# Peptides against a protein of PDB entry 3OGK: the designs that were tried, part 107

Target 1, 307 residues: chain A of PDB entry 3OGK
Amino acid sequence: ATPDRLSRRFPNLRSLKLKGKPRAAMFNLIPENWGGYVTPWVTEISNNLRQLKSVHFRRMIVSDLDLDRLAKARADDLETLKLDKCSGFTTDGLLSIVTHCRKIKTLLMEESSFSEKDGKWLHELAQHNTSLEVLNFYMTEFAKISPKDLETIARNCRSLVSVKVGDFEILELVGFFKAAANLEEFCGGSLNEDIGMPEKYMNLVFPRKLCRLGLSYMGPNEMPILFPFAAQIRKLDLLYALLETEDHCTLIQKCPNLEVLETRNVIGDRGLEVLAQYCKQLKRLRIERGADEQGMEDEEGLVSQRG

## One batch from the design tools (peptide; made by RFdiffusion4, then SolubleMPNN)

Design b1_p18_6_s1 (from b1_p18_6, 9 letters changed)
Fold by OpenDDE base, seed 5:
Structure b1_p18_6_s1 (fold): chain B 307 residues (1-307), chain A 18 residues (1-18)
Amino acid sequence: as target 1 above (307 residues)
Amino acid sequence: MVLEPTALERERLKKMYS
């Protein structure tokens, strides 16, 4: 479909999801000549889709100008923006979004590639937004944003339930976790081993409602921080955890209500057996090949054809 | 023993799942 055709047919469209690289079945829905650019869509949104409140771009090219136009056109009517594996924009574009769309509830830029100019976008969001429910910049590289702004967001956005971040040092997020009283999901951060202070994370306090979790670089020494609330964990992302097979077994045994597990091949057949034994609520299992598996001495760190 | 990856290795690991 073309943007103009869409607006003519559905002038009252409220939600739009565009995929730059659609599945084979939907390959013909996106004209090849568009090259995955959102520009023509943003133009159409600005002119003709006055009811649009949710926009999801996946694997598309998005410029700062596109974001600026979208922001100004939809303003506080925009409740959801997902830049899912997109590219072409800078943090200036994000700044425009959060400046003009102050009622935004969902802001996602997971796995997007962008140029970081400054941390103003997160600061602006922190200063003016009270509506945010979902913030997701998982697997992105921000170096200029402040964990203090994240804390402010948590304090001001009482409906904030899901936050996924990049490589913030987890200890810098203590204030955030304290403020995020309604947080149910957290992914990202960075757990950094300190040989001189192995227990530096043991006193971390997580939000009481936390049930979906993925801590990056969590090793066996840090894993016990989950034990006090492991029984309430429903989703666990271990893709970037530094756990061996037996560590997986230990943790899984403590998560009887686990519904979703994402991990690497290191879970092994042993881990899968334990998973089957203890996690009767499991609905989805994702196992990826890990880059670090070649260096692992754990003989059970492979999922066989049986698993 | 679990080895913590370097910053570069961490980024590489992330890229594997993109």
Scores: peptide ipSAE 0.030, ipTM 0.624, DockQ to the pose 0.082
Fold by OpenDDE base, seed 2:
Structure b1_p18_6_s1 (fold): chain B 307 residues (1-307), chain A 18 residues (1-18)
Amino acid sequence: as target 1 above (307 residues)
Amino acid sequence: MVLEPTALERERLKKMYS
């Protein structure tokens, strides 16, 4: 489909999802020009799609100019922007979006590649937005953004229900968790093991409605922080957890209401047996082969045809 | 169903176990 054909057929389109070309190789470095350009689509959106409130770009090349044009064209009518595995932009483009689209509800840039100039985009979002429901920059490496801005967003956006972040130290997010009273989903962060302070995370207070969770680098020493509300957990992302087979069994048996589990092959047949025994509401199971498992000959950490 | 990780996910996993 071409942009002009789309607008002529559907002038009142409210939601648009575009998918770029798939990666030539899933395991290769992502080149800067690996996706299709959004420019012709942004031009068409700006000129002819005046009802559009939701935009989802997946695996596309997006420039700062594209984001600026989109931001100015849609302004406060833009409710959702998802830059899903996109590339080509900088934080200046993000700044333009949050500056002009002050009523945005969903902002996603999960696994996107970008040049980070500063943390102004998150600060601007914190200062002016009260509508945000979903914020997702999971699997990104923002080094210049402030946890305090995230806390401010939580304080000002009372409908904030889902937040996925990069490698923030979890202890820096204490204020955020306290402010995010309606948060249901959190993924990311960084749990940093400290042999000298094994209990440094035990006093973490999570939002009361939290039921979808994925803590990066969570090991068996940190896992007990989930036990007080494990029965409330409905979704677990354990892809980047540091749990072995027995750790999986320990956690899973404490989550009887689990509906979605994402993990690595380390769960093993034993973990799957425990899952089947204790998690009767399970709807989705995703198991990935991690790079860590290519060299591990541990038979217990493998899912066979019996799982 | 076993899914293959993306390039970024693979890099992250390598860093976790390095």
Scores: peptide ipSAE 0.023, ipTM 0.614, DockQ to the pose 0.656
Fold by OpenDDE base, seed 1:
Structure b1_p18_6_s1 (fold): chain B 307 residues (1-307), chain A 18 residues (1-18)
Amino acid sequence: as target 1 above (307 residues)
Amino acid sequence: MVLEPTALERERLKKMYS
């Protein structure tokens, strides 16, 4: 498909999803141009796709200039932008998007690789957006953004239902959680074990409607913070949790309404048996081979054909 | 069921357990 062919066929297109080439092997071994450039598509969007409100770029090269052009072309008509596993841009490009597209509802840059210049983009979003429903920069590394801006977003965007973040210290997000009254999904953050303060996270108050959750680096000591609302959990992302097989069993038994589980081989055949026993509403199961399984001598931490 | 992570996910897992 070519950009000009698309616009000629579908001049009234409202949603566009472009996929680059699939990733293979290690991220750093993939050629820089493996995803393809969005530039010709952005040009076509700007000129001929005037009803487009949703754009999803997956595994593509995106420059700041591309983002700036897109932002100015669609402005407040842009409701969704997903930079899914993209590369080539900086936070200046993000700043342009949030500056010009002030009614954006979904902003995603999950697993994208970019250069971070500052935290202005999140601040600008916090200052001017009241429409945001989904914010997702999961599996990214922002060091210059403020959790206070995230709190402001939660306060101002009453329709905010899904937020996925990078490695924010969870305690820095207390204000965010209190403000995000309608939040249903949260992924990311960072739980940091403190041997001197084992109850460090026990005072966390989660949004009442929270039912999709993935806390990074959650260990067995932190896991009990989920127990008060475990029965309402429908999705768990345990990919980056520090839970062993037994911990999985403990948590799964408390989540009878679980529909989606993402985890590693550490769940083991025993964990899968427990899952089958207690989670009758399970719809999707993702099990990945983790780095922890490569060195494990514990046979229970492996999933076989028995599971 | 998905059995394999993305390249970046693998790197994060490696970093987590290094």
Scores: peptide ipSAE 0.024, ipTM 0.631, DockQ to the pose 0.553
Fold by OpenDDE base, seed 3:
Structure b1_p18_6_s1 (fold): chain B 307 residues (1-307), chain A 18 residues (1-18)
Amino acid sequence: as target 1 above (307 residues)
Amino acid sequence: MVLEPTALERERLKKMYS
């Protein structure tokens, strides 16, 4: 479908999802021009799709100019923007979005590639937004944003229910977790082992409603921090956890209400058996092939046709 | 079903085990 045909047929369109080129072959890096350009669509949105409140670009090339045009065209009517695996923009484009779309509820840039100019976009969001429900920059690398701004967002956005971040040191997010009283989902962060302080994370206080979780680099030593609320966990993202097969078994046994599990092949047939035994509410299982498989000496760390 | 990771996921996984 072309943008013009879509707008003519559906002038009152509220939600638009565009997908660019499919994933490249596993052994090939994705080139910079791997996505389609959003420019024609942004032009059409600006001119003819006046009821559009939700925009989802997946695997597309998005420039700062595109974001600026979209931001100004939709302004406070824009409730959802998802830049899913997109490229071509900088944090200036994000700044434009949060500056003009002050009532945005969902802002996602998961797995997007961008140039980071500064942390102003998150600061601006913190200063002026009270509507945010979902913030997701999972699998991104921001070095210039402040955990304090994230805390401010949590304090000001009472409807904030899902936050996914990059590699923030988890201890820097203590204030955020305290402020995010209604948070149900958290993914990302960074757990860093400290031989001199093995219990450095044991006193972490998570939001009381937290039930969907994925802590990056969580190892078996950090895993016990989940045990006090493991029974209320409904979704686990263990893709980037440093858990072996036995660790998976240990954790899964403590999560009887688990509905969604995302993990690597390291779970093994044994882990899948434990999952089937203890997690009767499981609805979705995602298993990815991990890089660790090339060095695995343990046969139990593989999912076979039996699993 | 076992899914192959995206390029970004592969890079992240490599960092985890490097």
Scores: peptide ipSAE 0.022, ipTM 0.612, DockQ to the pose 0.609

Design b1_p18_6_s2 (from b1_p18_6, 8 letters changed)
Fold by OpenDDE base, seed 4:
Structure b1_p18_6_s2 (fold): chain B 307 residues (1-307), chain A 18 residues (1-18)
Amino acid sequence: as target 1 above (307 residues)
Amino acid sequence: MVLEPTALERERLEKMYA
């Protein structure tokens, strides 16, 4: 479909999702002319889609100019922006979005590639937004943003229910977790094992409503921090957890209300058996191949046709 | 169902085991 055709057919469109290049074609060979640019769509949004409040770009090329135009065109009417696996922009583009779209509820840039100039975009968001419900920059590389701004966002956005972040040290997010009283979902962070402080994370307090969780680099020593609320967990992302098969079994047994599990092949057939036994409400299971499969052909750590 | 990770996911996984 072309932008002009879309606006003519649906002038009152409120939500738009565009998909660019398929995953199979992402061999860093994005031809400059493959049509994956959002520019013509942003132009059409600005001119003809005046009721559009939700925009989802997936695998698109997005420039700062595109974001600036979108931001100014929709302003406080923009409630959702998802830059899903997009590229071509910098943090200046994000700054424009949060500066002009002060009532944005969902901001996602998960797995997007961008140039980081500064952390001003998150600071601006923290200072002016009170509407945010979903913030997701999972699997991104932000080095210049402040955990303090994230805490401020949590304090000011009472409807904040889902936050996915990069590799923040979890202890730097203590203030965030304390402030995020209504948070239901958290993914990311970084758990860093300290041999000198084995109980480094034992006093970590999570939001009371937390039920969807994915902590990066969580090992068996850190896993017990979940046990107090494991029964309320509905979704687990263990893709980047440092758990072995037995650790999976231990955790799964404590999550009887688990509905969604994302993990690696390390769960094994045994883990799947335990999952079937204890998680009767399971709706979705995602198993990915991990780097751990290359080394040890441990049959227990592999999902076979049996499991 | 076993899915293949994205390039970024693979990179992260590799970092986990480095």
Scores: peptide ipSAE 0.072, ipTM 0.705, DockQ to the pose 0.594
Fold by OpenDDE base, seed 3:
Structure b1_p18_6_s2 (fold): chain B 307 residues (1-307), chain A 18 residues (1-18)
Amino acid sequence: as target 1 above (307 residues)
Amino acid sequence: MVLEPTALERERLEKMYA
């Protein structure tokens, strides 16, 4: 469909999701010059889609100018912006969004590729937004943003329920977790094993309502930090956890209310059997192939046709 | 069903075991 045809048929459109490059492009099977630019859509949004509150761009090229135009056109009417696996923008574009869209509820840039100029966008968001419900920059690499701004966001946004971040040291997020009283979902961070301090994470306090979780680089030594609230966990993202088959079994047995599990093939048939036995509420299971399969000598770490 | 990871996911996984 073309932007103009859409606006003519649905002038009161509230939500728009655009998909650009197919998944095959991520495997370098499609030339990068595929015209998945958001520019013509942003122009149409600005001119003709005055009721639009939610915008989701997936695998599209987005420039700072596009973001600036969108931000100014929708301003406080923009409730949701998802830059899902997008590219072409910098943190200046993000700054424009948070500066002009002060009532934004959902801001996502998961798996997007961008140039990081500074951390001002997160600081601006922290200083002026009180409406944020979902913040997601999972699978991104921000080096210039401050955990203190994240803490400020948690303090000021009482409706904040889901936060997914990059590779923050989890101990730097202690203040954030204390402030995020209504947080239900957290993904990301970085757990770093310290041989000299084996209990460095044992005193980590999570938000009381936390039930959807994915801690990056969580190993078997850190896994016990989940045990006090494992019974309330409904979703686990173990894709980037450093858990073996037996560790999966141990954790799964403690999560009887698990509804969604995302993990790698390392769960194995054994892990799937344990999952079936203990997690009767399971609704969705995602199993990805891991890079560890090339070195796995253990037959138990493979999901066969039986699983 | 085992799904193949995306290129980005594969890169992340490789970093985990590097």
Scores: peptide ipSAE 0.062, ipTM 0.687, DockQ to the pose 0.730
Fold by OpenDDE base, seed 5:
Structure b1_p18_6_s2 (fold): chain B 307 residues (1-307), chain A 18 residues (1-18)
Amino acid sequence: as target 1 above (307 residues)
Amino acid sequence: MVLEPTALERERLEKMYA
């Protein structure tokens, strides 16, 4: 499909999802000469797709100019922008989006690669947006954004239900969690062990409706912070948790309503047995390989073909 | 001393830049 053909056939298109590297079955849908650039699509959106509210680019090259054009063309009509595993833009492009699209509800840049110039985009979002429902920059590196802006977003966006972030120190997000009264999903952050203060996270208060969670670098010492609301957890992302097999077993036993689990081979056959025993509502299980599995001779930390 | 990133941190970084 070409942008021109799409707009001619569907001038009233509301949602567009583009994949730069399509699966084999969709290979013929994207011309090779497009090289994964969004530019021709953004041009077409700007000119001919006046009802477009949702844009999802996956594994595409996106420039700041593309984002600026898109932002200006759709303005407050743009409700969803997902830059999923995209590259080629800077935070200036993000700034343009949040400046012009003040009613954006979903902003995603998960696993995107970009150049960070400043934290203005998040500040601008915090200052002007009240519509945000989903904010996701999980698996990204932002060093110049402020957790205070995230707190402001939580305070101002009453419909904010899902937030996924990079490596913010979790203690810096205390204000955010306090403000995010309707938050159901949180992923990211950073739990950092402190030998001198092992209980530094024990008093962390999470939003009351939180049921989908993935804390980065959560170890067995921090894991108990989940216990007060473990029964309401429906989705758990342990891909970046520092939990051993027994820790997995302990946590899983406390999550009887778990529907989705994402973890690593460290769960082991034992963890899978516990999961089967206690999590009767489980719908999806994702198990990834650990980075150091080549060195771990411990049989208990491996998922066998029987599990 | 810059603490070497954990294996998980390294993997995360690798995934972010792959």
Scores: peptide ipSAE 0.129, ipTM 0.668, DockQ to the pose 0.077
Fold by OpenDDE base, seed 2:
Structure b1_p18_6_s2 (fold): chain B 307 residues (1-307), chain A 18 residues (1-18)
Amino acid sequence: as target 1 above (307 residues)
Amino acid sequence: MVLEPTALERERLEKMYA
């Protein structure tokens, strides 16, 4: 479909999702010319789609100019922006979005590639937004943003229910978790094992409503921090956890209300048996391959045709 | 078609299996 045909057919469109063509070789740095350009669509949105409140670009090229035009055209009418695996923009584009769209509820940049100039976009969001419900920059590399701004967002946005972040040290997010009283979902962070301080995460307090969780680099020593609320966990993302088969079994047994599990082959047939035994409400199971499947000699860590 | 991992995903996987 062309942008002009879309606007003529659906002038009152409220939600738009565009998907670019995936390249098979995304193995290296996402080239700036990867995907389709959003420019003609943003032009059409700006001119003819005056009721559009939700925009989702997947695998598209998005420039700062595109974001600026979109921000100014939709302003406080924009409720959702998802830059899903997009590229071509900088944090200046994000700053424009949060500056002009002060009532945005969902902001996603998951797996997007961008140039980071500063952390002003998150600071601006923290200073002026009170509507945010979903913030997702999982699998991104922001080095210049502050966990304090994330805490401010949690304090000011009482409807904040889902937050996915990059590799923040989890201990830097203590203030955030304390402020995020209604948070139901958290993904990302970084648990960094310290042989000299094995209990450094044991006193970590999570939001009371937390039920969807994916902590990066969580090992068996950190896993017990979940046990106090494991019975209320409905979704676990273990794709970047450092858990072996037996660790999976231990955790799964404590999560009787689990509905969604994402993990790797390390769960094995043993873990799947335990899952079937203890998690009767399971709706979705995703099992990904490990990075070193050629070197995984442990038969117990493989899912066979029985599983 | 299995999409190849992103650079960041590869880095994370390397950290996991190092």
Scores: peptide ipSAE 0.260, ipTM 0.794, DockQ to the pose 0.418; fails the geometry check

Design b1_p18_6_s3 (from b1_p18_6, 9 letters changed)
Fold by OpenDDE base, seed 3:
Structure b1_p18_6_s3 (fold): chain B 307 residues (1-307), chain A 18 residues (1-18)
Amino acid sequence: as target 1 above (307 residues)
Amino acid sequence: MVLEPTALEEERLKKMYA
């Protein structure tokens, strides 16, 4: 479909999702005429889709100018913006979005590639937004944003239920977790092992409603921090956990209400057996290959055709 | 079924094992 045809057919469109070329077709190269630019769509949104509240761009090229135009065109009517695996923008574009769309509820830039100029976009969001429900910049690298702004967002946005972040030191997010009283989902952060302080995370307090979780670099020493609320965990992302097969088994046994598990093949056939035994409510299982296949110290860390 | 990771996921995995 073309943008103009869409607006003519659906002038009252509230939600739009556009997908660019799949990864397999891109070969890490973006040709000039690949058709993945959002510009013509943003133009059409600005001119003719005046009821549009939700925009989802997946694997598309998005410029700061595109974001600025979208922001100004939709303003406080924009409730959802998802830049899913997009590229071409900087933090200036994000700043424009949060400056003009002060009632945005969902802001996602997961796995997007961008140039980071400063942390102003998150600060602006913290200073002016009270509507945010979902913030997701998982699998991104922000070096110039402040965890204090996340805390401010949590304090001001009473409906904040899902936050996914990059590699923040988890201890820097203590204030955030205390403020995020209604948070149900958290992914990201960074757990950093300290040989001199093996229990440095043991006193970490999570939001009481937390049930969807993915802590990056969580090892077996940190895993016990989940045990007090493991029974309420419904979704677990272990893709970037530093857990071996037996660690998976230990954790899974404590999560009888698990509905979604994402992990690497290190779970092994043994882990899958334990999963089947203890997690009767499991709805979705994602198993990915990890770099650990090259350094297989754990002979049980492979999923065979039996699993 | 084991899925292949994305390029970004691979980069993150490399950081885990570095």
Scores: peptide ipSAE 0.110, ipTM 0.731, DockQ to the pose 0.606
Fold by OpenDDE base, seed 5:
Structure b1_p18_6_s3 (fold): chain B 307 residues (1-307), chain A 18 residues (1-18)
Amino acid sequence: as target 1 above (307 residues)
Amino acid sequence: MVLEPTALEEERLKKMYA
């Protein structure tokens, strides 16, 4: 489809989702004139799609100029921006978005690659936004943003229900969790094992409504922090957890209301049996391969056709 | 369709198995 054809057919379009080429093509095979650039679409949005509130770019090339144009064109009418696995922009582009779109409700840049200039975009968002419901920069590399700004966002955005972040030390997010009273979903962070202080995370207090969770690098020593509210967990992302088969069994049996589980093959047939026994509300199961599949000699750590 | 992991995903996986 071409942008001009879209606007002619649907002048009152409120939501647009564009998908670019697969990731391999995005990084290795990008001709200058390939259809992966958002520029012609942003032009069309600016000129002809005046009712557009939601924009989702997946695996697209997005420049700072594109973001600036989009931001200025839609301003406070933009409610949702998802830069899903996109590339080509810097934090200056993000700054433009949050500066001009002060009523944005959903901001996503999950798995996007970008050049980080500073942390001003998150600070600006913290200072001026009160509408945010979903913030997602999971699987990104930010080194210059402040956890304090995330806390400010949580304090000011009463409808904030879902936050996914990069590899922040989880203890730096204590203030955020205390402020995020209505948070239902959290993914990311970084749990860092400290042999000298095994209980360093035991005082971590999660939001009372938290029911969708994915903590990065959570091991068996940290897992008990979930036990007080395990019965209310509906979704669990264990793709980046450091849990063995037995650890999975221990956690799963404490989550009787689990609806969605994402994990790796380490769950094994045993873990699947436990899952079937204790999680009667399960709706979706995702099992990914581990990096060590070639080295996993333990039969219990593999999912067979019987599991 | 199984997608190849990104560089960041690979780094995370390395961290998991280190």
Scores: peptide ipSAE 0.235, ipTM 0.786, DockQ to the pose 0.348
Fold by OpenDDE base, seed 1:
Structure b1_p18_6_s3 (fold): chain B 307 residues (1-307), chain A 18 residues (1-18)
Amino acid sequence: as target 1 above (307 residues)
Amino acid sequence: MVLEPTALEEERLKKMYA
């Protein structure tokens, strides 16, 4: 479908989701003219889709100019922007979005590739937004944003329920967790083992309503921080956890209300047996391959056809 | 079809198994 045809057919469209071509193995092999640019769509949105509140671009090329045009065209009417696995923009584009769309509720840039100029976009969001419900920059590389701004967002946005971040040191997010009283979902961060301080994270206090969780680089030494609220965990993302099969078994046994599990083959058949035994409410299971599976002769970390 | 990991995912995986 062309943008102009869409607007003519659906002038009162409130939600738009555009999907680009699947990521080819090599980004450089994608022809530039594959139709993955959002520019013509943003133009059409700006001119003719005046009721549009939600925009989701998946695997699209998005420029700062596109974001600026979108931001100015929709302003406070824009409630949701998802830049899902997009590329081509910088943090200037994000700054434009948060500057002009001050009532945005959902801002996602998960797995997007961009040039980071500064952390102003998050600061601006922190200073002016009180409507945010979902913030997701999981699997991104932000080095210039401040955890203090994230804390400010949590304080000001009482409806904030889901936050997914990059590799923030978890201890830098203590203030954020204390402020985010209604947070139900958290993914990302970085747990960094310190041999000299085994209890480094034991004083970490999570939001009371937290039930969907994915901590990056969580090992068996850090895993006990989940035990006080493991019974309320509904979704667990272990794709980037440093847990072995036995650790999976230990954690799963403590999560009887688990509905969604995402993990790697390291869970093994044993972990799947434990999962079946203790997690009767499980609705979705995702098993990904680990990086070392090509070399691990250890059968314990493999999911077979039996599992 | 198993989607190839993103560059960042690959980096994270390397960190996990490093």
Scores: peptide ipSAE 0.250, ipTM 0.790, DockQ to the pose 0.364
Fold by OpenDDE base, seed 4:
Structure b1_p18_6_s3 (fold): chain B 307 residues (1-307), chain A 18 residues (1-18)
Amino acid sequence: as target 1 above (307 residues)
Amino acid sequence: MVLEPTALEEERLKKMYA
């Protein structure tokens, strides 16, 4: 489809999702006029799609100019922006979005690649937004943003229900969790094992409504922090957890209401048996490979036809 | 199985299995 064809056919379009090529095909192989650029779409949005409130770009090339144009064109009418595995922009583009789109409800840049100039975009969002419901910069590399701005967002955005972040030290997010009273989903952060303080996370308090969770680098020593609310957990993202098969079994047994599990083959047939036994509400199961292509030699550490 | 892991994902995986 072309932008002009879309706008002519659907001038009152409210939601648009565009998909580019796979990431591997984008590496040094994108011509200037390739359909992977959002520029022509942003132009069309600005001129002809005046009711558009939701934009989702997946694996697209997005420049700061594109974001600035989109931001100014849609302003407070833009409720959702998803830059899903996109590239080509900097934090200046994000700043433009949050500066002009003060009522944005969903902001996603998960797995996007960008140049980080500063943390102003998150600060601006914290200072002026009260509408945010979903914030997702999971699997991104922000080093210049402040956990305090995230806390401010949580305090000011009472409808904030889902937050996915990069590798913030979890203890830096204590204020955020306290403020995010309605948070239902959290992914990311970083649990960092400290031999000198093995219990450093035991006093971590999560939002009372939290039921979808994925903590990065959570090991068996940190896993008990979930036990007080494990019965209310509906989704677990264990793709970046440091859990062995037995740890999976331990956690799964405590999550009888689990609906979605994302993990790696380390769960094994044993973990799958436990999952089947204890998680009767399970709807989706995603099992990824580990880092080693050879996998574990132990049958219990691999998902087989038995599991 | 996710197709085409990002560089960040690969880095995280390396960290997990180091």
Scores: peptide ipSAE 0.239, ipTM 0.784, DockQ to the pose 0.356

